# Peptides against a protein of PDB entry 4GXB, part 183

Target 1, 277 residues: chain A of PDB entry 4GXB
Amino acid sequence: VPTEEVSLEVLLSNGQKVLVNVLTSDQTEDVLEAVAAKLDLPDDLIGYFSLFLVREKEDGAFSFVRKLQEFELPYVSVTSLRSQEYKIVLRKSYWDSAYDDDVMENRVGLNLLYAQTVSDIERGWILVTKEQHRQLKSLQEKVSKKEFLRLAQTLRHYGYLRFDACVADFPEKDCPVVVSAGNSELSLQLRLPGQQLREGSFRVTRMRCWRVTSSVPLPSGSTSSPGRGRGEVRLELAFEYLMSKDRLQWVTITSPQAIMMSICLQSMVDELMVKKS

## One batch from the design tools (peptide; made by RFdiffusion4, then SolubleMPNN)

Design b2_p26_6_s1 (from b2_p26_6, 14 letters changed)
Fold by OpenDDE base, seed 2:
Structure b2_p26_6_s1 (fold): chain B 277 residues (1-277), chain A 26 residues (1-26)
Amino acid sequence: as target 1 above (277 residues)
Amino acid sequence: LEPTEEELRELEQQIAQAEANLAAAL
């Protein structure tokens, strides 16, 4: 792609648009710096955020596809998909809420975390009780962003990334599940017929390994539901999990977001390693 | 049978509603 100056749209978690002038040849960090500059985010806080490729759903929700890598050209990455549903999103890229303290010290950082958290609550990524919801609304009305975040930090799945509903082979084969990544775990929420909502927690510290596989379904002559195009690549995330003492079991999640899930796993592991060092 | 996209969306909604209900009961 020839090097040209272009206007690139980057979205915040709440859908706010940030327009930046960049070169088509600018790498992820260059674009991130441009976004930071546009927002007046200080340089020392840039590292707490990342650019993500997402697919915008009809309801305006974001399906995270992947984190943009350092070598990627964000403009090319998003435009090459030739679909307006794909967007670039700025989001915090750490898991431990302790890092919020660093980000919250800056007005812009505080605003970004606040906007993201509000959005995550509105989207149901963060789970709230009625009382908590009342308290959060009160704090929103007062525009007490710091207090809002402090309360939000105590909420279930704060800081988690929620994925689209998908399929796992746990606890049984072809089980519909909603996966969320955060707090060094994959949370699998599911409801079996006639049962209540259940949550399975898979801590990354108990994962021996994981892998993403892609397969092209063989055209099995049977009733391909018309909506799954004949050639859709099936992505799976498989991880080997220590279920009990000396008992390893493979768990496989079938999801178009398997790559993003693996990125989350690696990111959580990396963060844990940094904390132990 | 693998759940349809519609079934998965319904599941998401059901899970969300169940969570909301649980939160409300708590």
Scores: peptide ipSAE 0.024, ipTM 0.604, DockQ to the pose 0.019
Fold by OpenDDE base, seed 1:
Structure b2_p26_6_s1 (fold): chain B 277 residues (1-277), chain A 26 residues (1-26)
Amino acid sequence: as target 1 above (277 residues)
Amino acid sequence: LEPTEEELRELEQQIAQAEANLAAAL
């Protein structure tokens, strides 16, 4: 792609559009800096955010595809997909809520965290009781962003990234699950027929390793599910987990977001390593 | 049988509802 000045749209978590003028040759960090400048986010807070490639669903929800890497050209990465469904989203890129304190000290940082948190609650990524929802709504009406965030930080799955419903081989084969990543874990929520909602927690510290695999389903002659076009690549995330003392077990998640899940795992591990240092 | 995309969406909704119900009971 020739180097040209272009207008690039970057979305916030709430769907707010940020238009930036960048070069087609600008790398992820260059674009991130341009977005930060447009928002008046201080340079020292840029590192708390990242750009993500997402697919916008019909309902306006975002399905996270992957984090844009440092070497990528965001303009090329999004336009090469030749679909208007794909967007670039700015989101916080840390897991420990303690880092919110640094970001909240700045007005723009506070606004970004607030907008993201409101969106995550509205989308059901953060779980709230009726009473908590009432309290949050009251704080929102008062525009008390700091207090809103302090309350939100105590809520279940605060700071988690929620994935689209998918399939796992745990606890049973072909088990429908909703996976969320956060607080150094993968949370698997599932409901087996006739059973109550269950949540499985897989801590990254107990994962020996993980891998992403891509496979092309063999055209099995059975015409069964019409909707998945014969040519769709199946992605799987498999991790080896320490279930008990000296007992390792593989868990496999089949999801088009397997890459994003693996990115989350690596990011959580990296953050833990930084804290121990 | 692998769940259909529709079944997965329904499950997601059911999970969301169950979570809301749990939250309401807490």
Scores: peptide ipSAE 0.021, ipTM 0.578, DockQ to the pose 0.019
Fold by OpenDDE base, seed 5:
Structure b2_p26_6_s1 (fold): chain B 277 residues (1-277), chain A 26 residues (1-26)
Amino acid sequence: as target 1 above (277 residues)
Amino acid sequence: LEPTEEELRELEQQIAQAEANLAAAL
């Protein structure tokens, strides 16, 4: 692609548009720096955020596809998909809420965390009771961003990334599940026939290994997922989990977001390693 | 922490959609 100056749109979690002038040859970090500059985010806070490739759903929600890697050219990565549904989103890229303290000391950082948190609550990524929702709304009306975040930090799945409903082979074959990543775990929410909603927690510290596989379903007539056109690549995330002492079990999640799930796992592991170091 | 009623409804809706998608795929 010839090097040209272009206007690139980067979205915040709430759908706010940030327009930046970049080169088509600018790498992910260059674009991130441009976004930070546009927002007046200090340089020392840039590392707390990343750019993500997402698919915008009809309701305006984002399905996270992957984190943009350092070597990527964001303009090329998004435009090469030839679909307007794909967007670049700025989001915080750490898991431990303790890092919020560093970010919220700055006005711009505070605003970014606030906007993301409001969006995550509105989208049901953060789970809230009726009473908690009332309290959050009151704080929102008062524009008390710090207090809002402090309350939000106590909520279930705060800081989690929620994926689109998918299928797992746990606890049963072809089980519909909603996967969320956060707090060094994959949370699998599911409801078996005749049972209540339950959550399975898979801590990354108990994962021996994981892998993403891609396969093209054989044209056997029966496995045509109606939503996947003929020949769509099936992505799976498989991880080997220590269920109990000396008992390893493979769990496989079938999802178009398997790559993003694996990125989350690696990111959570990396963050844990930094804390131990 | 028990999910809120609203969270349960949303999750149930998502699960129902996933079930429908799976049923359509099978």
Scores: peptide ipSAE 0.033, ipTM 0.638, DockQ to the pose 0.026; fails the geometry check
Fold by OpenDDE base, seed 4:
Structure b2_p26_6_s1 (fold): chain B 277 residues (1-277), chain A 26 residues (1-26)
Amino acid sequence: as target 1 above (277 residues)
Amino acid sequence: LEPTEEELRELEQQIAQAEANLAAAL
């Protein structure tokens, strides 16, 4: 792609558009810096955020595809997909809510966290009771952003990234699940026929290893699921988990977001390693 | 049989509703 100046749209979690003038040859960090400058985010806070490639759903929800890597050219990465549904989103890229304290010290950082948190609540990524919802709305009406965030930090799945419903081989083969990543775990929410909603927690500290695999389904003659085109790449995240003492078991999640899940796992592990150092 | 996309969406909605109901009951 020839080096040209272009206007690139970067979305916040709430769908707010940030337009930045960048070069087509600008790498992820260059674009991130441009976004930060446009928002007046201090340089020392840039590292708390990342750019993500997402697919915007019809309802405006974001399906996270992957984090943009350092060597990538965001303009090329998003435009090469040749679909308007793909967007670049700015989001916080740490897991420990303790880092919110650093970000919240700045007005722009505070606003970004607030907007993200409001969006996560509205999308059901953060789970709230009726009373909590009432309290949050009251704080939102008062524009008490710090107090809003402090309350939100106590909520279930605060800071989690929720994935689209997918399939796992746990606890049973071909089990539909909703996966969320956060707090150094993968949370698997599922409902088996005739059973109540269950949540399985897979702590990253008990994962021996994980891998992402891609496969092209062989045209098996009979199960033409009409909607999955014969040629779609199947992505799987498999991790080996310490279920009990001396018992390792593989768990496999089949999801188009398997790459994003693996990125989350690595990111959570990396953050834990930084904290232990 | 792998669940259809529709079944997965229904599950997601059911989960969301269950969570909302739980929140309402508390």
Scores: peptide ipSAE 0.018, ipTM 0.550, DockQ to the pose 0.019

Design b2_p26_6_s2 (from b2_p26_6, 13 letters changed)
Fold by OpenDDE base, seed 5:
Structure b2_p26_6_s2 (fold): chain B 277 residues (1-277), chain A 26 residues (1-26)
Amino acid sequence: as target 1 above (277 residues)
Amino acid sequence: LEPTEEELKELEEQIRRAEENLAAAG
C-alpha cells in the first residue's frame, strides 16, 4: 500500500470517536501515540492502553476480535476487512486494578477509565446490584469520577473483558457459555436446563498450557448450524487445567473470539510475571 | 446440536438478567 496520509477513526469504549491523522504505514504504536496526543494523554500513560480490533454489533456493543500487534498497520488491518462493522477501540490493557491509581492521577486517564467503566456497566460486563446501580447513578449525577471508579473497583467482574456467548465442552459437550477474562482467570458462566446460573472459574495459574486451533469443518451433512456458511473457520481455545491434585483436564471453548481469549490469557500471565519479578 | 446464534444471544441475555438478579439478592 502506498504511504499516504489518512484520517483514522479510533473509538473509546463509550463509542466516542477520536479522529487522528496518520500514515497508512504507521504501526500500532504510532497510531496509539497519535491517539494519545489527540486526547492529551501523557506519554507515560500510553503503555496502560492498547488498540483493539472489534466488530461493532447492531446494538453498538463491541465484540473484541484481537489486540492489534506492534507490527500491524492499524489502518490496513481495519480497512482490509472490507466491512464497516470493524472498528479500532482504545481500552486499558492491564488487569490489576492497582494500576488504576497511576492512570487516575491524570485527568485524561481518569476520564478514559471512567468512560470505559460506565460502558462496561451499561453493557453488563460489570455485574451490578440494584443498590449498587443506584449508588453509581448518584455518583454519575455528582460527576464524581474518582468515587465512581472506587465503587466500581469493588464490583464483580470489574476490569473483565466479556466475550460473546459461545460453546464449551465443559461441564458437558456443546454447552452454551459466556466467557469473561479478568483477574487472572477465565470465568465461564452457564445455565444448564433446570439449573441455576453457574460460574466456573479457571485461574491462569492452574493452566498448564493452552492453544488455539483453526479448523474447517468437513461438510459432514448433519450438524450444519444454520447461518454459518460453508467453509467458515472454526476457532477453538483449548487449555489443560489442573482440576485437582495430579488431575489435568482439557477444556475446549469454541468461539470466533478464541484468538482474543488467548491474547487475554497471555496478557494476564505476562502481568503476573511482572508482579513476581 | 450447536446452539444457533440466536440461541446464544438469548442465553447471553438470560445470563445477564440472572446476574442482575443474583446481584440484587445479595
Scores: peptide ipSAE 0.019, ipTM 0.577, DockQ to the pose 0.019
Fold by OpenDDE base, seed 3:
Structure b2_p26_6_s2 (fold): chain B 277 residues (1-277), chain A 26 residues (1-26)
Amino acid sequence: as target 1 above (277 residues)
Amino acid sequence: LEPTEEELKELEEQIRRAEENLAAAG
């Protein structure tokens, strides 16, 4: 592809548009640097953020598809999909809230974390009580971003990435679940009929392995899953989990975001390895 | 920390919404 200068739109978590002029040949890091420059984010903070490919839903919510890889050309990656639903989003790419302290020292970093956190709360990714919500709103009204973040850091699923509702084989076959990734775990939230909300916490440190599988459902006459057209690729994330001493069990999540889930798992593991080194 | 009753209720609502979204997608 001939190298050409193009305008690329990158969204923040709140949907704010950042327009950058880049080359079609610019790799993910080049584009990230361009976005950082546009935002006046210092170079030493660039590594705390990544570019993600997302699908924008009708309500403006983002379904995360994957993290853009280092060798990718973001302009090509997003435009090749030939759908306006696909966007590039800038988001923080670390899990430990301790790293927020580094980012918050800078005004731009603070603003980015604040905008992301507000969005995550508004989208219900971060769970808040009514009282907490009131406190957060008060802090928003005061534009106390640091205090807002400090409070938010104490909230359930702060820093988690929430996925679209999907299906797991845990605790029962074909169980509807909401999966969230964060704090070195996959949280599976579910409500079985007649039961209260339950959360299954799967710590990455207890995962022996995981894999993503892709399959094409056989046209079985009866199991027309109504929503997936005949022949749509089924993605599954399966992980082998240490349930108890010397007891490994496979857990399988069926989700179009299985790839993104696996990326999150790897990212969480990588971060843990860095901390242990 | 065990979720408070209020947190559980909110989470239940979120799950309900998620289930509804799943049903609508299907």
Scores: peptide ipSAE 0.023, ipTM 0.636, DockQ to the pose 0.025; fails the geometry check
Fold by OpenDDE base, seed 2:
Structure b2_p26_6_s2 (fold): chain B 277 residues (1-277), chain A 26 residues (1-26)
Amino acid sequence: as target 1 above (277 residues)
Amino acid sequence: LEPTEEELKELEEQIRRAEENLAAAG
């Protein structure tokens, strides 16, 4: 791609557009710095955020595809997909809410966290009770961003990334699940027929290993559900989990977001390693 | 049978509703 100056759109979690002038050859960090500069985010806070490739759904929700890697060219990465549904999103890239304290000290950082948190609540990524919702609304009306975040930090799935509904082989084969990543775990929410909503927690510390696999479904002569085109790559995240003492079991999640899930797992592990050091 | 996209969407809605109900029960 020839090196040219381009206007690149980067979205915040709430869909706010940030337009930056970058080179087509600018790497992820260069673009991130440009976004930070545009937002007046201090350099020392840039590391708390990352750029993500997402697919914007019809309802405006974001399906996270992957984190943009350091060697990538964000402009090329997004434009090469030849679909306007793909966007670049700025989001916080840490898991421990303790790091919010560092980010919240800055006005811009505070605003970014606030906007993200509001969006995550609105999208149902963060789970709230009626009373909590009332409290959050009151704080939002007062524009008490710090207090809002402090309350939000106590909420279920605060800081989690929620994935699109997908399929797992746990607890049963072909079980529909909603996976969320956060707090050093994968949370699998599911409702089996005739049962209440259940949540399975898979702590990364109990994962021996994980892998992402891709497969091309063989044209099985059976009734192709019309919507899955003949050539869609099936992605799976499989992890080996310590269920009990000396009992390892593989759990497999089938999802187009398997790559993103694996990125989350690695990121959570990396953060845990940094904290132990 | 793999759940259809529609079934998955319904699941998401069910989960949302369940979450809302849990929120309401608290």
Scores: peptide ipSAE 0.019, ipTM 0.583, DockQ to the pose 0.019
Fold by OpenDDE base, seed 4:
Structure b2_p26_6_s2 (fold): chain B 277 residues (1-277), chain A 26 residues (1-26)
Amino acid sequence: as target 1 above (277 residues)
Amino acid sequence: LEPTEEELKELEEQIRRAEENLAAAG
């Protein structure tokens, strides 16, 4: 693509649009810096955020596709998909809520975390009781952003990334699951027939390895499910998990977001390594 | 922390919706 000046739209978690003038040849960091400058986010806080490629659903919800890589060209990455459903989103890129303290010290950082948290609650990514919801709404009405965040930090799945419903081979084959990544784990929420909702926690520290595979389903001659087009790429995330002493078991998640899940796993591992250092 | 009963109900509803969406996509 020839180097040209373009207007690029970057969305916040709440759907707020940030328009930046960038070059088509600008890399992810260049675009991120432009977004930060537009928002008046200080340079020392830029590293707490990343740009993500997402698919916007009809209801305005975001399905995360992947994190944009350092050497990637965001303009090319989003426009090459030739669909208006794909967007670039700014979101925090750390897992430990302790880093919120650094970000919250700045007005712009505080606003970004607040907007993200409100959106995550509205989307049901953060789980809230009725009473907690009432308290959060009261704080929102008072525009008490710090207090809102402090309360939110105590809530279940705060800071998690929630994926679209998908399928896993755990605990049973072809089990519908909702996967969430956060707090150095993959949380698998599922309901087996006749059972209550269950949550399986897979800690990254007990994962020996993981991989993403891509396969094209062979046209099985059986006439069954009309809706999945014959040519859709099936993505799977498989990880080898230490279930018990000397017992490794593979768990496989089938999801279009398998790449994003793997990025989350690596990011969580990387953050843990930094903390041990 | 074990989820509260209310949290479980909300999660059940979310899973139900997710299951319905999966069933509709299948």
Scores: peptide ipSAE 0.021, ipTM 0.624, DockQ to the pose 0.025; fails the geometry check

Design b2_p26_6_s3 (from b2_p26_6, 17 letters changed)
Fold by OpenDDE base, seed 3:
Structure b2_p26_6_s3 (fold): chain B 277 residues (1-277), chain A 26 residues (1-26)
Amino acid sequence: as target 1 above (277 residues)
Amino acid sequence: LQPTEEELRQQEEEIAAALANLAAAL
């Protein structure tokens, strides 16, 4: 791709647009630095955030496709898809809420976390009771961002990334599930016929291994997901999980976001390794 | 203090709806 100066749009979690002038040849870190500069985010806080490729749904919600890698060219990565649905989003890229303390010390960092958290609550990624919601709204009205975040940090699925509904072979074949990644786990929420909604927790520390596979269904085969036609690429995340003592079981999730799920797994493992060092 | 599943009914309903929609398409 020829090197040219371009205007690139990067979105915050709440949909706020950040326009940066970059080169088409600028790598992910270059673009991230440009965004940070535009926001007046200090250099020492840049590492707490990443750029993500997302698909914006009709309701404005983001379906995370993948994290942009260091060697990628964000402009090329997003424009090559030739669809306006795809966006680049800035989001925090750590899992342990303890790191919020570092980010919150800076006004810009605080604002970014606040905006992200508000968005995550509004989108239902963070689960709240009616009373908690009332408290959060009160704090929001007062623009008490620190207190808002402190309360939010105690909420169910704070810091999680929620994926679009997909299919798993757990606990039974072709089971619809909502997967969320956070707190060193994959949370699978599901409701079997005649049962209540339940949540299965798969801790990354109990995963022996995982893999992403890409396959093309046979023409005679039925689609395992809505809207997938014959010949549509099927992505699966499979992980081998220690269910009990000396009992390993494979769990397979079929999702267009399988790549993003695997990125989350790796990221959570990496963070755990850093904390254990 | 984590909320109970009952207290999170609204979010659960949203999740349930998403799951139901997917199930219907399978």
Scores: peptide ipSAE 0.107, ipTM 0.720, DockQ to the pose 0.024
Fold by OpenDDE base, seed 5:
Order: C-alpha cells, then sequence, then structure tokens
Structure b2_p26_6_s3 (fold): chain B 277 residues (1-277), chain A 26 residues (1-26)
C-alpha cells in the first residue's frame, strides 16, 4: 500500500469518535500515540491502553474481533475488510484493577476509565444489583468519577470482556453459553432446560493448554442457521482444564470470537507472570 | 457451576434471552 496521509476514526467504548491524521504505513503504536495526543493522554499512560478491531452491531454494540498487534498497520487492517461495520476501538488493556490507580491519577485517564465503565454497565457486562444501580446513578448525576469507579471496582465482572452468545460442549454438547473473560478466568454462563442460570468458572491457572482451530463446514443439506451464511469459517477455542487432581478435561467453545478469547487468555497469563516476577 | 444471585435477576433475564434466541436458531 502506498504511503499516504489519511484520516482514521478511532472509537471510545461509549462510541465517541476520535479522528486522527496518520500515515497508511503507521504501525499500531504510532496510531495509538496519535490518539493519545488527540485526547491529551500523557505518554506514560499510553501503555495501559490498546487498539482493538471490533464489529459494530445494528444496536451499536461492539463485538470484539481481536487486538491489533504491534506490527500491524491499523488503517490497512480495518479497510482491508471492506465493511463499514468494522471499527477500531480504544480500551484499557490490563486486567488487575490495581492498575486503575495509576490511570486515575490523570484527568484524561480518569475520564477514559469512567466512560468505559459506564458503557460496560449500560451494556450489561458488569452485573449490578438494584441498590448498586441506584448508587451508581447518583454518583453519575453528581459527576463523581473517582467515587463511581471505586464502587464499580467492587461489582461482579468488573473489568471483564463479555462475548456474544455462542456454543460450548460443556456441560453438555451444543450448549448455548455466554462467555466473559476477566480476573484470570473464563466465565461461562448458561441455563439448562428447567434450571436457573448458572456460572462456570475456568481459571487460567488451571488450563494446561489451549488452541484455536478454523474449519469450513461441509455443505450439509440441513437448513443453515439464519445468522451463518453457507460456507462461513467456523472457529473453535479448545482448552484442557484441570477439573480435579490429576483429571484433565477438554472444553471446546465454538464462536466467531475464538481468536479474541485466546488473546484474552494469553494476555491474562502474561499479566500474571509479570506480577510474579 | 454455581447459581447466580436473585438480586441480579434483570441481567440474568437479558442473558437468558440471548441464550434462548441462540438456542432457537440452532
Amino acid sequence: as target 1 above (277 residues)
Amino acid sequence: LQPTEEELRQQEEEIAAALANLAAAL
């Protein structure tokens, strides 16, 4: 691709648009720095955020596709898909809420975390009780961003990334599940017939290994599900989990977001390794 | 697998609806 100056749109979690002038040859870090400069985010806080490729749904919700890697050219990565539904999103890229303290010391960092957290609550990624919701709304009305975040940090699934509903082979074959990644785990929420909603927790420290596979389904004469066009690539995330002492079991998740799930797993493992060093 | 709290019923209903929609499509 020839090197040219272009205007690139980067979205915040709340849908706010940040327009930056970059070169088509600029790598992910160059674009991230341009976004930071546009927002007046200091250089020492840039490392707490990353750029993500997402698919915007009709309702405005984001389906995370993958994190943009350092060697990538964000302009090329998003435009090569030739679809307006794909966007680049800025989001925090750490899991431990302790790092919020570093980011919150700066006004711009505080605003970014606040906007992201509000959005995550509105989207139902962070789970809240009625009383907690009332308290959060009160703090939002008062524009008390620090207090809002402190309360939010105590909420269920704070800092988690929620994926679109998908299918797993656990606890039963072809079981619909909602997967969320955070706090060094994959959370699988599901409801079996006649049962209440249940959550399965899979800690990354108990995963021996994981892999992503891609396959093309053979045209079986059965009615294609309306959401999957004939011939779409099927992605699966499989991980081997230590269920009990010396008992390993494979769990397989079928999802278009399998790549993003694997990126989350690796990111959580990497962060844990940094904390242990 | 653990049950969720009743106080989170609204979010549970949204999740349940998403799961039901997927199940119906499958």
Scores: peptide ipSAE 0.137, ipTM 0.738, DockQ to the pose 0.024; fails the geometry check
Fold by OpenDDE base, seed 1:
Structure b2_p26_6_s3 (fold): chain B 277 residues (1-277), chain A 26 residues (1-26)
Amino acid sequence: as target 1 above (277 residues)
Amino acid sequence: LQPTEEELRQQEEEIAAALANLAAAL
């Protein structure tokens, strides 16, 4: 791609548009710095955020495809898909809420976390009771962003990234699940026939390994997963999990977001290693 | 404090609906 100056749109979690002038040859970090500059985010806070490739759904929600890698060219990565549904999104890229303290000390950082958290609650990624919702709304009305975040930090699945409904082979084959990544775990929410909704927790510290596989389904008369046409690539995330003492079991999740899930796993592991250092 | 299942019913129903829709498509 020839090097030229272009206007690139980067979205915040709430859909706010940030337009930046960059070169087509600018790498992910260059674009991230441009976005930070546009937002007046200080340089020392840039590392707390990343750029993600997402697919915008009809309802305006974002389906995370992957994190943009350091060597990528964001302009090329998004435009090469030739679909307006694909967007670049700025989001915080750490898991431990303790790091919020660093980001919240800056006005712009605070605003970014606030906007993201509001969006995550509105989208149901963070689970709230009626009373908690009332308290959060009150704080929003007062525009008390710090207090809002402090309350939000205590909520179920705060800091989690929720994926679109998909299929797992746990606890049963072809089980519909909603996967969320956060707090050094994969949370699998599911409801079996005649049962109540339940949650399974898979801690990354108990994962011996994981892998992503890509395959093309054979032509069959069977229905494919929702949102996928015949002949589309099937992605799976499989991880080997320590279920009990000396008992390893493979769990496989079939999802178009398998790559993003694996990125989350690696990111959570990396962060844990940094904290232990 | 972790909320009760009843207190989270609304969010759970949304998840359940998504799961049901997916199940119906399998």
Scores: peptide ipSAE 0.287, ipTM 0.792, DockQ to the pose 0.023
Fold by OpenDDE base, seed 2:
Structure b2_p26_6_s3 (fold): chain B 277 residues (1-277), chain A 26 residues (1-26)
Amino acid sequence: as target 1 above (277 residues)
Amino acid sequence: LQPTEEELRQQEEEIAAALANLAAAL
């Protein structure tokens, strides 16, 4: 791709558009810096955010595809997909809510976290009770962003990234699940027939290893999943988990977001390592 | 449609129990 100046659209979690003028040859960090500059986000806070490639669903929700890597060219990465449903999204890229304190000290950082959190609640990524919802609404009406975030930090799945419904082989084969990543875990929410909603918690500290596998299904006459065309690449995330003392078990998640899940796992592990150092 | 605090607590307890039972059964 020839080096040209282009206008690139980057979205916030709430869908707010940030237009930046960049070069087609600008790498992820260059684009991130441009976005930060456009938002008036201080340089020292840039590291708390990342650019993500997402697919915008019909309902406006974002299906996270992957984090843009350092050496990627965001303009090329998004435009090469030749689909308007793919977007670049700015989102916080840390897991521990303690880091919110650093970001919240700045007006722009505060606004970004607030907007993201509001969006995550609206999308159901963060679970709220009726009372919590009332309190949150009250705080929104008062535009008390700090208090809003403080309350939000206590909510179930605060800081989690929620994935599209997919399939796991746990607890049963071909079990529909909703996976969320956060708090150094993968949360698998599921409802078996005749049962209540369940959540399996898989702590990254108990994962011995994980891998992503891509495969092309053989042309078999039965499309097992509605909407998967013949020849669609099947992605799986498999992790080996310490279920009990000396008992390791593989858990496999089949999802087009398997790559993103693995990125989240690595990111959570990396953050834990930093905290322990 | 929003869960109550009690519902969330119960869900957590049920999940914990279910996971424990599953772990024991495997």
Scores: peptide ipSAE 0.121, ipTM 0.693, DockQ to the pose 0.018

